# Designs tried in a protein design run: peptides against a protein of PDB entry 5HOI. Part 295

Target 1, 351 residues: chain A of PDB entry 5HOI
Amino acid sequence: FRYMPFSPAGTPFGFTDRRYLTMNEVGYVSTVKNSEQYSITVSFFDVGRFREYHFEDLFGYDLCFLNEKGTLFGQSKTGQIQYRPHDSIHSNWTKIIPLQAGERITSVAATPVRVIVGTSLGYFRSFNQFGVPFAVEKTSPIVALTAQNYRVFSVHYSQFHGLSYSLSELGTSSKRYYKRECPLPMSLPNINSDMKKDANLDYYNFNPMGIKSLFFSSYGDPCIFGSDNTLLLLSKWRSPEESKWLPILDSNMEIWKMSGGKETTDIHVWPLALAYDTLNCILVKGKHIWPEFPLPLPSEMEIRMPVFVKSKLLEENKAILNKKNEIGADTEAEEGEEDKEIQIPVSMAAE

## One batch from the design tools (peptide; made by RFdiffusion4, then SolubleMPNN)

Design b1_p27_4_s3 (from b1_p27_4, 13 letters changed)
Fold by OpenDDE base, seed 2:
Structure b1_p27_4_s3 (fold): chain B 351 residues (1-351), chain A 27 residues (1-27)
Amino acid sequence: as target 1 above (351 residues)
Amino acid sequence: DKEIEQILAGAKKKDGTSYQKILELQK
């Protein structure tokens, strides 16, 4: 296993000179390889609120986190981090995170009040927005981070225990845990089934955990979107005994329902954020499961618990079709069996 | 893309389970 740098909704280069370092509801950060350097562009979905900006990257930043106030960059091997406010009022700052031999920064997160750095050895480093350090904690190896305000959602990996998560609050004086290295019930990429397509292998090499993104919802609940294309939400996390992961969206099921029950292998959901009852996402069409250039416009997908099984919906639709045929609607027999849009009952669309 | 547009048109027509309703059903 190799620890790879993770950024929320980051994309691989593939066979191109460009990739997205990160994307979310605020915008997207792209990097383009220019010979020995990179050109980074920070773009926003609300073009009226923020101005796009670019800069030359001599360090080869491979980690990024975007928020409403600035962008955090990191270089996984050198330990360099840079924070760039979106406004010109606050100065950029750069720091070197001390790394041990073979240690990598695996993830970075930034809020308007905190900067967090996680490493392959499980060093959790916290800073304020000006890069003043608060603490260093040793945890299990960190593979992903996100943060909102003072809260941090961290994903950890152990070869013996698999995936775990922590939910913590970074106060001024101390770190509080709501959850500490609890089991994360996320499916890992299935190397044997999923890697038959070259595009899936390229993505697996970029992101071995298959975590497409993680974020906090608009209500402040931790969310994670794995390789199974299921959005998991951590409910009741304030009550440690009652906390559970909810599968609030099977995006493959929703695409299948929206396509009229056609198997669409070429449409992929790329998660950005959860705003109220909708997953903000990029709908990607093509061989790659990630968005290419130019970035498609964001889409909204309504969240739904996966109550229905495809097989049951197909059986129910066959039963409805058989009942229609028994009721003697003789005439429209000639439309081939394959083109019959599975009428998903409107009642199943309302639940 | 027409297929993406159809999916988006399908998404907009379907009443979903609200986040609050999901949280309430889990109480």
Scores: peptide ipSAE 0.016, ipTM 0.371, DockQ to the pose 0.612
Fold by OpenDDE base, seed 5:
Structure b1_p27_4_s3 (fold): chain B 351 residues (1-351), chain A 27 residues (1-27)
Amino acid sequence: as target 1 above (351 residues)
Amino acid sequence: DKEIEQILAGAKKKDGTSYQKILELQK
């Protein structure tokens, strides 16, 4: 296992000179290698609210977090971080995070009020939006971070215990834990099954945890999207005994349903955010599971609990088709291509 | 691409399993 720099929905270079450092509901940050330097572009989906900007990166930033007020950059090896407000009212600031020998910054997060840095040794560093430090805490090794307002969702990895998570509030005077290094029921990438395609090996080398993204929902619930393409949401996290992870979307199952029950191997969901009832995502067509250039327009996918068994739906649809063929021998009704859709039962009875 | 358009059309079909309904079923 190797600790790699993680950013939400970041993409590898692959065989190209360009990649996305991060993307979410606000926009996307790209970097292009130009000889010995990089050119970074910060782009926005709401072009009326924010103006796209670019700058030359001499440091080779490999960590990024985008929010509504600014962009945080980090260099995993040198410990350099830079915060760039989107407006010209607030100044950019740069800081060096002290790293031990072999330590890496593994993830960074930023809100309008907090900056968070996590490391491969489990140093959790908190700052305000101006780079003033609050605290340094020693945790299990941090592999991913996201934050909303004062709240932080952190993912930890131990070679002995696997994945864990924490949920904390970074007040002005103290850190409160809602969850502290609790087991995270996310599947790790299966090297033997998933690595059959060279493109999957390239992605695994870039992101060994298979965490495509993590974010807070519009309601403030922690979300994670793993290599299994399942969106997990942490429900009832305010009640420690009632808190549970919910598989609120199997994106492979939803693609299969929306394709009319065809196995599509060339369409992939790339998660951006959970807004109300919909996963904001990029639908990627191709051999790579990540978006290339140019970035496709974002899509909305309605969230649905994976209550349906694919085999049972296929049997029910075959039974309906056979019954239609037995009745339809006498009526040349032009059943349009629309009637071949799998009737998904509306009764998601919550058991 | 016709397949992406079909998937996008399917993604817009509300079957009434909203996030709010999922949260209500958990109360």
Scores: peptide ipSAE 0.014, ipTM 0.380, DockQ to the pose 0.662
Fold by OpenDDE base, seed 3:
Structure b1_p27_4_s3 (fold): chain B 351 residues (1-351), chain A 27 residues (1-27)
Amino acid sequence: as target 1 above (351 residues)
Amino acid sequence: DKEIEQILAGAKKKDGTSYQKILELQK
């Protein structure tokens, strides 16, 4: 196993000279290889609120986190981090994170009030928005981070115990845990089934945990979107005994429903954020499961608990078709190739 | 194009279970 740099909704280069370092509801950060350097562009979905900016990257930043106030960059091998406010009021700052031999920065997160750095050795480093350090804590190896305000959602990996998560609050005086290295019930990428397509292998090499993104919802609940394309939400996290992961959206099932029950192999959901009852996402069409260039416009997908089993819907639709054929046997209505869209019963849409 | 448009049109029309209702059903 190799720890890879993770950024929320980051994409691989593949065979191209460009990739997205990160994307979310605020915008998207792209990097382009230009000889021995990179050109980074920070773009926003609300072009009226924020000005797009670019800069030359001589360090090869492979970690990124975008928020409403700035962009955090990191270089996983050198330990260099840079914070760039979107406004000109605050100055950019750069810092080198001390790394041990073989240690990598695996993830970075930034809020308007905190900067967090996680490493492959489980060093959790916290800073304020100006790069002033608060603390260094040793945890299990960190594979992913996200943060909202003072809260941090961290994903950890052990070869022996698999995935775990922590939820913490970085107050002014102390760190509080709501959850500390609890088991994360997320499926890891299945190398034997999923790696049959070269595009999936490229993505697995880029992100071996299959975590497409993690974020906090608009309500402040931790969310994770794995390789199974299921959105998990941590409910009741304030009550440690009552806290549970909810599968609030099976995006493959939703695509299948929205296609009229047609098997689509070339449409993919790329998660950005959860805003209220809607997953903000990019609908990707093509061979790759990630968005390419240019970036498609974001789409909204309503969250829904996976109550319906695809097999049952197919059986019910076959039964409806058989009944229609039994009733319709007396009318020689022209067999127009009516593209038999599986009518998902409205009752099944309302439960 | 048409398939993505159909998917997008489908996303807007279905009364999803609200986030609040999901949280209530899990009490």
Scores: peptide ipSAE 0.011, ipTM 0.354, DockQ to the pose 0.619
Fold by OpenDDE base, seed 4:
Structure b1_p27_4_s3 (fold): chain B 351 residues (1-351), chain A 27 residues (1-27)
Amino acid sequence: as target 1 above (351 residues)
Amino acid sequence: DKEIEQILAGAKKKDGTSYQKILELQK
């Protein structure tokens, strides 16, 4: 196992010279390899609010986090980080994070008020938006970070304990934990089942945890989207004993339902953000589970707990079809094999 | 892509369990 640099919704290069470093509801950051350097572009979905910009990257930034005020970049091996405000009023700043031998920056996050750096040795480093350090804490090895305002959602990995998570608030004087290294009930990628397609091996090598993204919802709840394509939301996190992960969307099941019960193996959900009752995502069509270039327009998918079982829905639809055929048997109409859309019963959406 | 458009059109029509309702069911 190797700790790989993680950025929310980041994509691998694959066989191309380009990838997305990160993407979310604000926009997307791309990098293009040009000989020994990279060209980075910061693009926005709201083109009226923000102007796209680019710069030459001589360091090979492999970590990125985008927010409404700026972009944080990191280089996992060298420990270099750079924060670039979107406005021209605030200056860019660069810092080198001290790394031990073999230590890597594994994730970075930035809010308008905080910058966070996590490492493969479990160093959690916090800064303000100007790169002034607050603290260094030793945790379990960090594999992913996201942040909203003063809150940080961190994912940790131990070879002995698997995945854990923390939820913390970075005040001015102290870090408060709401959750500290609690078990994360997320399935890791199954190499034997998922690696049947070469494209999945490339993604696994890029992201061995299978965490496609993590973010805070618009309501400030931690969300994670794993390799199983299930959106998990941490509910009741203010009550440590009552806190639980809710599977609020099985995106594979939703695609299957929306396709009229057809097994679509070439449509993939790429998560961006959870805004109210909708998952903002990129619908990816193709061999790769990640978006390519150009980036498709974001889509909205309504959240729904996976109450339905595919097998039961297929049995119920067969039973409804058989009943319709028994009632309709007296009229000889050769109604052709129209692609009978699976009607999902509305009643089970109310539980 | 027509299939993506059809999926998107399907996504917008189904009154899902709202986030608020999900939070209420968890009380």
Scores: peptide ipSAE 0.016, ipTM 0.400, DockQ to the pose 0.639

Design b1_p27_4_s4 (from b1_p27_4, 14 letters changed)
Fold by OpenDDE base, seed 2:
Structure b1_p27_4_s4 (fold): chain B 351 residues (1-351), chain A 27 residues (1-27)
Amino acid sequence: as target 1 above (351 residues)
Amino acid sequence: DPEIEKILAGAKKRDGTSAAKIAELKS
């Protein structure tokens, strides 16, 4: 296993000279390789609120986190980080994170009030928005970070214990844990099923944990979207004994429903954010499970608990079609290839 | 598949970013 730099909804280069470093509800950060340099563009969904900007990257930033106030960049090997406010009134700042031999920055996060750096050795480093350090903590190896205000959601990996998570609050004087290295019930990529397509191998080489994104919901609940395309939400995290992960959306099931029950192999959900009851996402068409260039507009997908089984729905629809054919059998059955539109029951479309 | 195209109809392609334009100028 090799620790790779993670950024929320980041994409691989694949066979191209360009990729997304990160994307979320605010916008998307792209990088284009220019021989030994990179050109970075920070783009926004709300073009009325924010102006797109670009700069030359001499360091090869492979980590990124975008928020409403600025963009944090990181270089996983050198330990260099840069914060760039979107507003020109505030100055950019750069720092070098001290790394041990073989240590890498694995993830970075930034809010308007905190900067967080996580490493492959489990160093958790916290800073204010001006890069002034608060503390260094040793945890299990960090593979992913996100943050909202003072809260941090961290994902950890151990070869012995698998995936765990922490939820913490970074006050001025101390770090508080709501959850500390608790088991994360997310499925890892299945080498035998998910990697059968060469196009997926490139993605799992880029992101071996299969974590497409993690974010806080609009209500401040930790969310994670894995390789199984299921959105998990951490419910009741303020009550340690009542805390549970909820599978609030099976995006493969929703795409199957939206297609009238046709099996689709070339449509993929790419998660951005959870706003209220709606997953903001990119619908990706093609061989690759990640968005290419140009980026499609975001789509919305309502959250729904996966209560239904595809096989049962197919059997029920087949039974309905057979009953219609038995009632209609007194009229000449022209063998029209009736497109077997699976009538998804209105209750499954309205709940 | 027409249903796939209906699903994707909401996913309108965006205009090329400055990064995409930079890539096109190099091809």
Scores: peptide ipSAE 0.005, ipTM 0.370, DockQ to the pose 0.036; fails the geometry check
Fold by OpenDDE base, seed 4:
Structure b1_p27_4_s4 (fold): chain B 351 residues (1-351), chain A 27 residues (1-27)
Amino acid sequence: as target 1 above (351 residues)
Amino acid sequence: DPEIEKILAGAKKRDGTSAAKIAELKS
């Protein structure tokens, strides 16, 4: 197993000179390889609130986290991190994270008040927004991080125990755990099924955990979107005994429904954020499961518990079609072989 | 892309029921 650098909704280079380092509801960070250098661009969806900016990257940053106040960059091998405020009022700062032999930074996160660095050896390092260190903690190996305000959602991986997660709050004086290295019920990529398409091999080499993104919802609930294209939300996390992961969206099921029950193999959901009851996402059309250049406009997908099975919906639609054909048998209207889109009843959308 | 627009148009019609279920799942 190889620990790879993870950033929320980051894309591989594939066969190109460019990729997205990260993207979320605020914007997207791209990098272009120019010989031995990289050009980084920080772009925003709200062009009225923020100004796009770019800079030369001499270090080859492979980790990124974007927030409303700045962008955190990291280099997984060297341990270099850089924070760039969007506003010119605050200076950029750079720091080297001390790494042991073979240790890698695996993920970074930044909020307006905290910077977090996680490593392949499970070092969890916390800083303020000015790069002043708070603490270093040893955890299980960290594979992904996200943060909102003072809260941190971390995903851990052990070869022996699989995936786990922690939810913590980084106060001024102490770290509080709401959850500490609890089992994460997320499916890992199945190499034999998911890699049958050559296009997926590049992605799973880039991200072997298949975690497309993780974020906090607008309500501050931890969310994760895996290789199965299911959005999981951690409910009741304030009550440690009652906390559970809820599959709040099967995006493959929603695409199938929206396509009139046609199996689509070329439309993919790329998660950005969860705002209230809508998944902000990029709808990707093509061979690759990730967005290419230029970035498509963000889309909203309503969250829905996957209560309905495709087979049941197909049986019910066949039964409705058969009833319509029994009632319609008295009118000789030559309705040609129009591809009868499966009308999903609005009531089945509400359950 | 007209397929993506059709997908997006299908999403907008359902606003009312998701918020109530999120509230039930939080209760």
Scores: peptide ipSAE 0.034, ipTM 0.446, DockQ to the pose 0.617; fails the geometry check
Fold by OpenDDE base, seed 3:
Structure b1_p27_4_s4 (fold): chain B 351 residues (1-351), chain A 27 residues (1-27)
Amino acid sequence: as target 1 above (351 residues)
Amino acid sequence: DPEIEKILAGAKKRDGTSAAKIAELKS
């Protein structure tokens, strides 16, 4: 196993000269290979609020985190990080994170008030928005980070224990844990089943954990979207004994519903954010499970607990159709191939 | 790591200002 640099909703290069370093509800950061350098573009969905900007990247940034105030860049091997405010009022700053031999920055996160760096050796480094260090903590190896305000959601990996998570708050004087290296019940990519397609292998090599994204909801709940295309939300995290992961959306089930119960293999959900009761996402059509260029417009997908089994819904709808045909056999009802949409029961919302 | 050194050497060659800041931050 190798720890790879992770950024929320980042895409691989594949066979192209370009990729998304990160994307979320604010926008998307792209990088294009130009000989031995890269051109980075920071683009926004709210074009009225923000102006797109670009710069030459001489370092080959492979880590990125976008927020409403700026973009954090990182280079996993060199330990270089750069914060770029979107406004011209605040100056860009650069820092080098000291790395041990073989250590990599695996993830970075930035809020308007905090910068966080996680490493393959489990060094958790915190800074203010100006790059002033607060603390260094040793944890289990960090594979992913996200942050909202003062809160940090970290994912850890151990070869013996699999995935774990922490939820912490980085106050001015102290770090508080709500959760510390608790088991994360997320399915890992199944190499034997899922990696039979070249496109899935390319993505697995880019992101071995299959974590497409992680974010905080608009309500401040930790969310993670894995290779199984299930959105998990951490409910009741303020109460350690009551805290649970909820599968609030099976995106494969929702695509199946949207297709009228047809098994589609060319439509993929790419997660951006959870806003209230909707997953903001890119609907990707094609061979690759990730968005290419140009980026499609974001879509919204309502959250629904995956309570129903496809096979049962298909059997029930077949039974309803057969009963209608038995009753209709006495009247010459036209054989209109009405693509009779599968009646899907109203799914319960996540509580 | 030779790859890290190559990246840093490339950066130093293309942007002397960024390389100087990198050197200052390593010190």
Scores: peptide ipSAE 0.019, ipTM 0.456, DockQ to the pose 0.011
Fold by OpenDDE base, seed 5:
Structure b1_p27_4_s4 (fold): chain B 351 residues (1-351), chain A 27 residues (1-27)
Amino acid sequence: as target 1 above (351 residues)
Amino acid sequence: DPEIEKILAGAKKRDGTSAAKIAELKS
């Protein structure tokens, strides 16, 4: 298929019988393949606020969106969607999205007040939390969706124009655009460089756009985390002329810093959410760039504009080492090749 | 689409009521 089902921070099966359908700051949804059926578990990070639940999936849901009130599931090929409130007070509902020949649901999103379905033909379908339809709009092909309250961040793909994005608000009476199919300055996965590792091939077959996740920040700014492991935030989106994408975190640079300037190939950032000035993420250790089972505890990574170049930091550290060696020339101590961690100046942590 | 039919046939085999609900939800 040309378009793959996307869910925020969803993982492939790989060689396993299990994957994460989605994860964010609220929790994580896993599915386990058991013969012809699936067992879905909706798990939460705040176990005091939410009760984990599981159910049998007869349909093979391949789309998911988790929020604080419920979980939306979708089946990309059949057009079936199901919303499951976390609270037992509210009933589950199921709906079939009408799909044209070859059309797929590519992404779903849900807030406490809206359900959104995007398709490979660019049908944007909106519903309330009870599955009552509001509107159907034709857009460019949708490849990813996220939503917060009434706002929707959609990513579109055109073979001719590449990636674009929209930011819209789904009011009671009408959809308003803040941004409509504007260019998205996110790099697509480089097939030739990134696919040299078999483990990456499986991921890019699962997610050809390399969008690891997209979410709204705690301030309601659209965020996207691509295959380049850079967190982009859409700043000033209320002013269309002033709106810009800010690279607020290079996670590869931060991992490199955290590793004392060692090139690490086995640590990966898996994005969950942006809360204030911290990226909530899973630090993945291993061959795969995505979290496996069991899910590690979330970590926080402070956002930092990528102002520093690795080469400059290495040159500065070499210069500091050379100055220390010039001062220390009189003491014969055969102190071994201690793995001198690159001391990142604390001043670079406070701006 | 034979793949869609396979998914639906699998669901129908496991839950006969799902077939009825799917028919009702398509109307």
Scores: peptide ipSAE 0.030, ipTM 0.688, DockQ to the pose 0.011

